# Designs tried in a protein design run: peptides against a protein of PDB entry 6EJA. Part 105

Target 1, 276 residues: chain A of PDB entry 6EJA
Amino acid sequence: VEYMPANPVRIAFVLVVHGRASRQLQRMFKAIYHKDHFYYIHVDKRSNYLHRQVLQVSRQYSNVRVTPWRMATIWGGASLLSTYLQSMRDLLEMTDWPWDFFINLSAADYPIRTNDQLVAFLSRYRDMNFLKSHGRDNARFIRKQGLDRLFLECDAHMWRLGDRRIPEGIAVDGGSDWFLLNRRFVEYVTFSTDDLVTKMKQFYSYTLLPAESFFHTVLENSPHCDTMVDNNLRITNWNRKLGCKCQYKHIVDWCGCSPNDFKPQDFHRFQQTARP

## One batch from the design tools (peptide; made by RFdiffusion4, then SolubleMPNN)

Design b2_p19_1_s4 (from b2_p19_1, 11 letters changed)
Fold by OpenDDE base, seed 1:
Structure b2_p19_1_s4 (fold): chain B 276 residues (1-276), chain A 19 residues (1-19)
Amino acid sequence: as target 1 above (276 residues)
Amino acid sequence: SELEEQRQMLLDEPEIDTE
């Protein structure tokens, strides 16, 4: 549904980028840039060249900022969740940026819809949160994602330490690590001191690929649970590889697949590997 | 509820990512 909203939503795009793909980032940035939105960019601590390039862009646009802190993130690392959580806190503390929605992107993403379409849609459903669930057997999801396993991120590696139990009374969910969250829910996640948020932050600090499940789980078990929409309105990853391969076996003791890496018809290609 | 109706409407809409 498209219409001209009277009060159009403003989006905080959080870009987590790494490597030397400055050309791709520039292309993506041009495709998604709008003067009424906000762009908060985290560059991996190890990507100094890219950081310099992004800083140049941020100096040219008042609605583009770069995180003053930088983390060294690894594939599947718990530090990725920390990056998002810290970015959320920063964005909430930026009183001069009145954003309504939080959307995460990578340098490899590319929009498939126009800005007007996205804004119109989100303006109509501004009280909702968009998280794509796995849509499968939840027990199987837990096993395949390794949520019942304890991990420690250390020395640029995710170490599997052993088994763990899912917290009592918590309905675990997950799926895509690409999400659209409204400001109200982000505020809850950032500032709530209730048992749910506190325990989940602790639990997911030892979780593989935490961003694929943390926000789903928190939302569904929170007072905001009714705001969930099982659709993340995913932006296309133009460099996406279909199928599942353990490309990062050298830095992770568990090989899994992101739902974003395959189409529904390719689900049969899903595979996981547990390293000794 | 109004919120439930909104959720259902969204669930009936196609996903933006058509790939």
Scores: peptide ipSAE 0.008, ipTM 0.378, DockQ to the pose 0.042
Fold by OpenDDE base, seed 2:
Structure b2_p19_1_s4 (fold): chain B 276 residues (1-276), chain A 19 residues (1-19)
Amino acid sequence: as target 1 above (276 residues)
Amino acid sequence: SELEEQRQMLLDEPEIDTE
């Protein structure tokens, strides 16, 4: 028995593409396309041929748009986070696109569940945010990710400038750079002027692979912490944690949560090719 | 993996002085 939502959620898919992955992009797009969803595609500034192809697609579908701005992103670069943040702002400013969820995708992503299943699931849990944590020792994670190191993106390279401290009172978390975020949290990240968002945007602008940790850290330390689900709906075999553990730090409680009523089979939506 | 190697390379690179 499949749940049929009375008010099904609509998804904004953000696709960040580069290089010559036109075939993969076309295949993925065809697989994920639905008339009720929205697709916002960023093409790397250096990928002009791909950009032309994507523009052709956008002209064929009213719910497909291409970013008018284009960034030159590098692996590990902070500019990738900037790409997501700017796309979020753009999507929020598109009043004619009433989306409920933000989902980021690459050309290597492929859905393994039906659209109906995804929509049904997200409609049931529309107030939640789905971010998969690393599940390891946090100190080790910080070291391995280099979060205690200061980086500068310049000349298509990430330069290490020195050591830095994690801001006091902030519980750093991270893991997957693939996430499902509800509109409310995206609004918070985009428009909030509180100390948390401001500091984290600055902190992560000098961070290696910031997308793997930024949204996790912001969410868990924000007033929206109770909406955190430790799953990005892309992992087939996940160990569910029971309940929520919350901590009060200075002015904000943060929580690490996994819903008790979720079933493992509900979280298998996308599969990705192994990254080298 | 290539990703892990790239990460480690960046972490191991000498620091630069921007002052």
Scores: peptide ipSAE 0.165, ipTM 0.743, DockQ to the pose 0.034; fails the geometry check
Fold by OpenDDE base, seed 5:
Structure b2_p19_1_s4 (fold): chain B 276 residues (1-276), chain A 19 residues (1-19)
Amino acid sequence: as target 1 above (276 residues)
Amino acid sequence: SELEEQRQMLLDEPEIDTE
């Protein structure tokens, strides 16, 4: 018998899409749509055709909205993180959308597990944040990610300006740029004025692929560090990854355990994965 | 490994003058 929560969590799905893959997006959207969740869609500034299509969808569903602002995002660009951060702020300001979790998706994603399974799992662990780490040596991770390098996004290009140092006292982490974050942590990232959040926002504004590391680093160095679970529970690989035998690959977003593999007794294990 | 290749290309690009 599947666990049925008395107070099921509601999810804010943030979709970042670009190009002309309208049919694929439509298929994915139909697969993930549920009346109890919320969908906030950002369309790349350069994708006008797709934007028109998405606007049509948003007019048909009350729980679907499109960002009034649009960024021109590039691969590896810091603007992707800005997109997530701004969308988080927008979602927190939408008082009529009482969401509990933030989940990011792309047009290429497709759910493998049912909505009921996802909701049941997240409802059981609603106080946790799910971020998958790289699983490498930290020094190697820093080098491979270029975290010790300063980048500037300009004219749809990432320009390497020189070397930089990791801020003192900060334990850097990262891995997948796909994550499941609870509302409380999103509120912290959005509204906190402490030195950690302020410095990290500045640091990662000059970072290559910042979404792969920003939320990990902020969470692990924050007062919320005990809520981290080293698993992003990616919807697209629930049946492909049995158990938690995920290894780092070039496609990091494919790391995640199926929620069906987790039992209530695993809660203690989740707590042990938290990194103070 | 296309993603890794793209990342490496960016890391290997020459630095620009900051002056």
Scores: peptide ipSAE 0.105, ipTM 0.684, DockQ to the pose 0.034
Fold by OpenDDE base, seed 4:
Structure b2_p19_1_s4 (fold): chain B 276 residues (1-276), chain A 19 residues (1-19)
Amino acid sequence: as target 1 above (276 residues)
Amino acid sequence: SELEEQRQMLLDEPEIDTE
């Protein structure tokens, strides 16, 4: 894409990080940093050293901020969705940051476009939302995701409480936990008081790995459903063979590879030419 | 996949008593 938009979109990147891999994070940050974008970083409550390092970075760049609140999350924890939702609210309340898209990043799902290509593309399709669906039988997806099960996050564990029903009239969908959402939809998710958003927030607060399904489900059942694009503009699970995995019994900030798992060779993927 | 296996482990865990 060589389109040069007159009003290029600006992206709010949300990074959820943990551990002590500050050097890796710094390298990754440099690879994705651009002066026209915004970066909002959540550091796991347990990662104080990393938090200090990230704060130092944030002081050097006016378009980098760190969440004043910090959560301790577990694999599959519902609190991870809360982290994103709160980050979205914060970003919407930052009137001095006129972002157009919300993007989270993973080492496992890496952008296949350069920054310029991404901006050009999103500027052309600024009214769309990009979520990758599972691409398989929906009933099987529900079962395997445990969407028909009720979970409670407590004491660093996801407790299964029993079975539950999928809300009537709701078309459940999901897949990737990495998404590109436009500001308008984020506003809807954040501030809407309609039954859909309210019920889904409640439903997914008791869901295993809710971020893999919440935004898909809300979008597809919302007045914004026509903005759905079944593509998250990423190389999905490209680093799986390198050992990226979740630890279900380990306290982590998210499932899969975190920014701390980035390797130098991964940075080229962010700058690689888009596939024809 | 390993992710699916881990998820299944959580799904297979006994339900807790909420009484």
Scores: peptide ipSAE 0.116, ipTM 0.706, DockQ to the pose 0.042

Design b2_p19_2_s1 (from b2_p19_2, 8 letters changed)
Fold by OpenDDE base, seed 4:
Structure b2_p19_2_s1 (fold): chain B 276 residues (1-276), chain A 19 residues (1-19)
Amino acid sequence: as target 1 above (276 residues)
Amino acid sequence: SDDDLNDDFAESAEAEEAA
């Protein structure tokens, strides 16, 4: 049952976008935009046209900003995590944006509920962090994700350099790279100098698809571990027939599945999952 | 109810070692 919270949470949406998908971005933006939330958009360094378009949008809305820095991100690249971490720092330094939750989005991912439902839910569980785990055997996950492999992002490629060990005493977890993190945990990840955060930042700087595992692993091994909820409250367009390809072999020395962009015909999926 | 928001619709990505 929906309720109106007395102190509704405000969300910082971080959008990492690239290419020429201006229409897709526009659709997503329209779908998620609300005056009470904040939108921080990173445009790939190579996507100049898109950057110009996004800048135009940001000038129209006071709660929309574009990262002044831009990274050249690649699929599976460690730089994606860097993008999130830097955006988190930026958002924490924006004292005029009192956000309570950090949510990352792409054109392939939509919130599962309406804004009102999402806000109500997060307001009720404002002390929780929402990360969806893989639900598989961890050993298998480690192997398949290549977490026991050392990768280097260089020249728009993720190079597999060799084997590595999981740090001692660390329970690795992961799954979806779409997460909902409360401000407190974001502060911890951003500013903590403890051994866990330090080691994990180092470890994941050489990790394939780091965003799928970094926050899970840090959270579960941190003093905040009891705040984890195994759900990311979103719909990702997973079409294995389309998404599970080695289409990125030219970029990454690994094969994997990726989500697909939502199409208008996929709208029925939202309707099916829409519940009071 | 708000609890209905906790449905599992997310899937994890999969990767495989290159041949």
Scores: peptide ipSAE 0.026, ipTM 0.499, DockQ to the pose 0.050; fails the geometry check
Fold by OpenDDE base, seed 3:
Structure b2_p19_2_s1 (fold): chain B 276 residues (1-276), chain A 19 residues (1-19)
Amino acid sequence: as target 1 above (276 residues)
Amino acid sequence: SDDDLNDDFAESAEAEEAA
């Protein structure tokens, strides 16, 4: 029997998109669109064609908005975290959008549940936050992520400046940069002036792939630490052969993996893995 | 099981220092 909540949660979907993959974005959007949710879309500053397409979509739906500001983001760039943080602030200031959960999306990941299942699940666990950890040795994770290295994003490049130390007293964690965060935690991240949030924002402004670790680390070291669930309810298209190369050396002074955009054939796998 | 939902997921953890 499907659980039907009396007070169903409403979701703010934040889409961070770039390039010219308008068709793929349209498919993704149609797959996740529901009248009861909200969609806030950031288009890379350099992606003017895509921006025009997204604006067209936003004019057709009252619950779809496009960020009035646009950042030039790069793979692994610290500015990606800034994009999320600013979008969170914007969403909190939208009094006409009473959302309960924040979910970031791209063409590289997909919710593995139907809307009804997702809403039912999140409504049952509305006080929880869903972040997937790396599940490996933490010291290895730090090294591989370059968290002990100082990076500067400048001129569409992540410059490696040198070594740094992890802040003392902080338990670092990370993994997926796809998360489901409840409004309360988003409010905390956005408006808290405590040492944790302040220091982590500063630390991660010089971090490679910051979204893969920032929210995990903040949550686990915060008063909200008991709300963490090691699951993001998503499937991400990972092709090691294509995604785990030094393909970004020209952009970042580091080699790493990135998720791949979903192709039509990938949706079959999605359906197979989707379960209640 | 909710725990099984991310079995096919991998994060960007295989990074290495660029030359």
Scores: peptide ipSAE 0.025, ipTM 0.497, DockQ to the pose 0.090
Fold by OpenDDE base, seed 5:
Structure b2_p19_2_s1 (fold): chain B 276 residues (1-276), chain A 19 residues (1-19)
Amino acid sequence: as target 1 above (276 residues)
Amino acid sequence: SDDDLNDDFAESAEAEEAA
């Protein structure tokens, strides 16, 4: 018998989508949709057809909204973090959407829990934040991520400008750019004016793959550091043979790995997967 | 455990300096 919490958490799912894969998005949306949750969708500024399709979906469901603003997002771009941060602010200002957790999704990842399992789990651990760390040598991580390099996003390209130093006194961490954040921490990131949040927002505005490190670093150096759980409760479709061929070298002055999009047959694996 | 499932699909987010 699955545990049903007395006060179940409600989730704000943030989807950042681009391209022409409207059918894939529709399939994913149907798989994750629930009436008790909220869905906030950002469509890339260049994806007008997809935007029209997503708008049609949003008109059919009261708990689905599309960002009125749109950014041009690229792999590794700093604008992705900006998208998340602005989405967080928007969601906090939506007084009619009482969400408890922020979860980002794309076609490249899927929750490893059924809706009921996920809600039950998060309801039990509603004061925790779930971020998966790289689990490697930190110095190696910094080098591989290019955190000691300065990048500028311009004209749909990440330009490497030069070297930089990691700020003193900050413990840098990172890993997965898929996270589950509670409302309290999102409020802190959005509205805090302390030196940590201010400095990190500035630092990561010139960072490659900022979403993989920003929230980890802010959380671990914040008064909320004791709420971190080194797990994001996700299955990511990683295939190094397909995802690690410098496929984005034309967009970023760096080589990196990206997860593969899920295929329709992959959804069955996730929906049937029980928590270990 | 959740870690066991994640290990089957190990996180491979990484970057390296472009040539």
Scores: peptide ipSAE 0.020, ipTM 0.571, DockQ to the pose 0.093; fails the geometry check
Fold by OpenDDE base, seed 2:
Structure b2_p19_2_s1 (fold): chain B 276 residues (1-276), chain A 19 residues (1-19)
Amino acid sequence: as target 1 above (276 residues)
Amino acid sequence: SDDDLNDDFAESAEAEEAA
């Protein structure tokens, strides 16, 4: 029996989906759906079939909406961050959706906790933000992540334009692009006009895999820095052999790894796996 | 762990730069 909080948090789940994995999306959606939460789904501009499917779902549930705008995102593209930022703005402007936490999801990522456990946990720590850092040498992270390189997303490609400097006075951090952010921090990121947020939005608009570092960096350098928890409460299907073969060289002037999509046989592990 | 994931990425990035 899980503790039932007096004031349970409500979660805005943001799903960024693409391709033809409608069945997988449906399985994930069923697994995470709850009437007390909100679901905001972005479908890639190129995924029209999936978009139609998702629209049908959104019409069936009052707490499910689809972004009226659609981005054509690529692996590692800066546009992914734009997608999250715009989604955050949209969600904040939805006055009829009183969400407390922002959680992003994909077909390759899943919450490790049941709904009751997740709600209980987040209700207890409603003032915290959950981002998993790389836990390594930061200089190495910067180099390997290409943060000291300038990228331009154009024509479905991430072009490496040259070298750049990290802004002075900024402690760069990053790791997982899966995070749990409280509404207060999302409000800060969305509406703040301070130098930090302004500069970081500009900086990361030319960054490879920006979602893996933007929120970490902004949070840790912000007045909200004391709210960071180095845990994202996620399970991700990783396979080094399959996911780290520089398979995206044709898309990005860099190399990287991607997680594997979950298969039906993987779902049984979700209830049994806990991240330490 | 996420640390392992970042290691994988870092290794891949190094391979790209070395090529």
Scores: peptide ipSAE 0.017, ipTM 0.580, DockQ to the pose 0.067; fails the geometry check

Design b2_p19_2_s2 (from b2_p19_2, 9 letters changed)
Fold by OpenDDE base, seed 4:
Structure b2_p19_2_s2 (fold): chain B 276 residues (1-276), chain A 19 residues (1-19)
Amino acid sequence: as target 1 above (276 residues)
Amino acid sequence: SEEDRNDSFAESEEEEQEK
C-alpha cells in the first residue's frame, strides 16, 4: 500500500522545449500530467510551431501555463540557466499555484517513480533538495566542464574567451542538470542578495552548461547546504554512443555529451528505482 | 554502469584528440 501523505506536496514542472519534439513532448506530458501539479512550459523563441501546439495544450488545462517570454536557447548556453531562473521567479509570483517543489524536465528524461511514489517521497523529504553530483574527482570535473574557462553566449554560439579563476572560497560542484528543488531553496536563489547568490549568478552567466553546476554550487555553499541529497530521482536516456560525438562543436567551443530522447524501446528503463 | 548516468558532460578538444 503506497503511503498517502496527509499533506501531499505539489510540484511545479518546468519544461524547456525546442524544435520539433512535439510527439515526445506529448508523450512526456501525458506521462507526468496530474491535476494536482503545475506545468510551466518554455518554448524556444525560434520554435513557433511548437509554441502554437503548446499554447493549445495550455488552454485545455488550468494548471498548464506557457512562459509569456521566450528565449533563444542553445545547447550548453548560459541562457538555459537564465530560463530556469526566470521561470523560478515567475512561479514564485504565481500566488494561485501553491507548489512545493520545482522539477525541470525535457523530452529526454522522466521521473523514475510514479506520481504517487514521487509525491509520497517528496512529501516525506519536503525540506530536502535533490541534486545529482558527478561523483568523480572535482578537479577533473572542473576541467572537463570548462568551469575554469570564460564563455560568452552570443549569436547562437558559446564563445570561449579565455581562462578564469573560480571565486575564492567557493566549493564548486555539479553533475546532472536535472534537479528537484524545494520552494524554500528556490526562493533563496531567486531573492537572496547575499554575496554567494550574486557572485554565482554572475559567474554562471559566462559558464558552459551552467545548469549542471549552478544549483549544486549555490546550495553547497549556502546556509541550505545541509538539505542536499545526491539524487535527482529521474531517468535520462543516456546513450554515450549517440550523445558523445562532439556534435555541438558548431554551437559551443567545447566538446560535450548530451542525453537522447526516449524511444518506445527505452521504456524498460523506467522500471529502475532511484538509488538513495 | 557508465550508461546509467543521467548527466551530460563536457570535454576539452585536447582530450578528444587523444582518443
Scores: peptide ipSAE 0.023, ipTM 0.548, DockQ to the pose 0.065; fails the geometry check
Fold by OpenDDE base, seed 2:
Structure b2_p19_2_s2 (fold): chain B 276 residues (1-276), chain A 19 residues (1-19)
Amino acid sequence: as target 1 above (276 residues)
Amino acid sequence: SEEDRNDSFAESEEEEQEK
């Protein structure tokens, strides 16, 4: 019998969805749904059919809401970070949703724990933030991520405008764009007016794949730096053969890898993944 | 393993050309 915490954490799940993946979304939603958690869903501005489907779901569950605003996002786009930041603000303003953790999800990733295990774990470590770092040479990471390059998102394209410098005194880090953040840190990111948060929001508004680095960098340079845990408690379906063919060159003036959506045949991987 | 990766990573054009 798994230990039931006396004060279990409640999770705000943020789902950023696009296209016609209604069936995949439905499967994922059913798998992660619990009455004690909260679900906030952003549907891409261009995905009207999916938006209608998600609205129908939200009407059936009191703890499911859809963003009243919608952004047009692209792979690697800076607008993805804006989506997360705005959703964080919205969730903090929802006084009727007392969530303790922010977790972003897509069809390409899944929590490695059952709901009960996840809640038990996070309840024990409620003061921590879970971000997975790249675990490699930082200079190489910066170069590969194009963090020293200036990008502009315009007309559904990420334009490379030129070179830029990383702000002095900032230790840049990153890795996974899937994270588990506690409410306290989300409050800091959302409402702080300090130089760090202000500069990083500006810097990352012109960054490729900003969600892979923004929260890591802000956390590690913030007064909350001691709350960092180098684990995001997720399994991601990676297949380099399929995901690393520079398939987004038509959208981004850069090459990159993307995770693949989980397929039924991939579920066996969940059993093989080590639990933190 | 690469299968356990949680990062997308970008690649420079130069690195792509070297492949």
Scores: peptide ipSAE 0.024, ipTM 0.554, DockQ to the pose 0.065; fails the geometry check
Fold by OpenDDE base, seed 1:
Structure b2_p19_2_s2 (fold): chain B 276 residues (1-276), chain A 19 residues (1-19)
Amino acid sequence: as target 1 above (276 residues)
Amino acid sequence: SEEDRNDSFAESEEEEQEK
């Protein structure tokens, strides 16, 4: 019998979506939808068809909203972090949505647990933040991520401008750009005016794939550092043969790997996934 | 070069199943 928490956590799912894959979004939505959670969806500014579809869904469910603002995001772009940060602010300002955790999702990954398992787990560990670290040499991570490089997002391209130094006294970390953050930490990131948050927001505004490192770095250098759990509770459809071909070189002055979107045939994998 | 390549560190489904 799965433990049912007395005060179950409620999750704000933030979906950042683009393209025309409405069917994939619908499948994902059906898989993760629950009446007790909240869904905040950002649709890329260029994806008007998808935006119309998502708006229709949002009108049918009281716990589904679409961002009134829309950004033109690119793979690896600094604007993705801006999207998350603005979404966090919006969600904190929604007083009618008492969420406890922030979880970002795309069509490329799913939670590895059932809703009941996830809620039970997060309810037990509601004071923790779940960020998966790279688990390797940090110097290598910095180099591979290009954290010692300065990037500028302009004209739908990430321009590499030159080299930069990592701020002194900051322990840089990162890994997965899929995270589970508690409301308290989201509040800190959103409203803190301390030197750490201010400097990191500035630093990461010129960073490639900022979401893979920003929250890790801020958390580990913050007063909340003891709340970190090195796990994001995600299953990602990761096929390096398909995702690691520098396919985004035309929009980013860097080569990288990207996970693949899940297809209907991949769902059987989620049903079989259980963690002790 | 490795210095000019970014690899995502998201966990794969295969890695999760092995745990």
Scores: peptide ipSAE 0.020, ipTM 0.519, DockQ to the pose 0.496; fails the geometry check
Fold by OpenDDE base, seed 3:
Structure b2_p19_2_s2 (fold): chain B 276 residues (1-276), chain A 19 residues (1-19)
Amino acid sequence: as target 1 above (276 residues)
Amino acid sequence: SEEDRNDSFAESEEEEQEK
């Protein structure tokens, strides 16, 4: 008998989607949908077909909304962080949606836990934030991520402008761009005017793949640092052979690995990787 | 991480046609 918490947490799922992956999105949505949670979907400005499909879904469910604003984002673009930050603000302003946790998803994600398991777990650890670190040497991470480089997102390209210094006194961390953040920390990131949040927002506006490091770095250097758990409770379909090709050189002045979309044949992996 | 990089915003030929 799964322990049902007396005060179960409610989750705001933020879905950032693009392209024509409507079938994949539908499968993912079906897998994560629950009446007690909230779904806020951003569709890339260029993905008009997908936007129409998502709007249709949002009209069928009262707990599903689509962002009224849409960004044109690119792989590795700094604008992805802006998308998350704006969605966080929107969700905090939605007084009719009493969510406790923020969880970001893409069409390439699939839940490895049941809703009941996820809710039970998060209800037990409602004061914690879940961010997966890279687990390697930080200096190597900085170099590989290009955190010591200045990037500018312009004309659908991430331009490498030159070298930069990491701000003094800041412990940089990062890893997965998938995170589970409690409302309290989201409020801090959204509304704090302290030097940390202000400087990090500026710093990461010129950062490649900012979502992989921004929240980690802010959390670890904040008064909320003791709430960090090195686990994101997620699985992504990662095929290193396919994902680590420099296929994005035309978009970004950097090489990196990218996750792949789930295929039906990948279903067996979901069962095996379910870390209870 | 290198293993968890998001491709959700990669430009596709299909997206270019919708511009």
Scores: peptide ipSAE 0.019, ipTM 0.524, DockQ to the pose 0.036; fails the geometry check

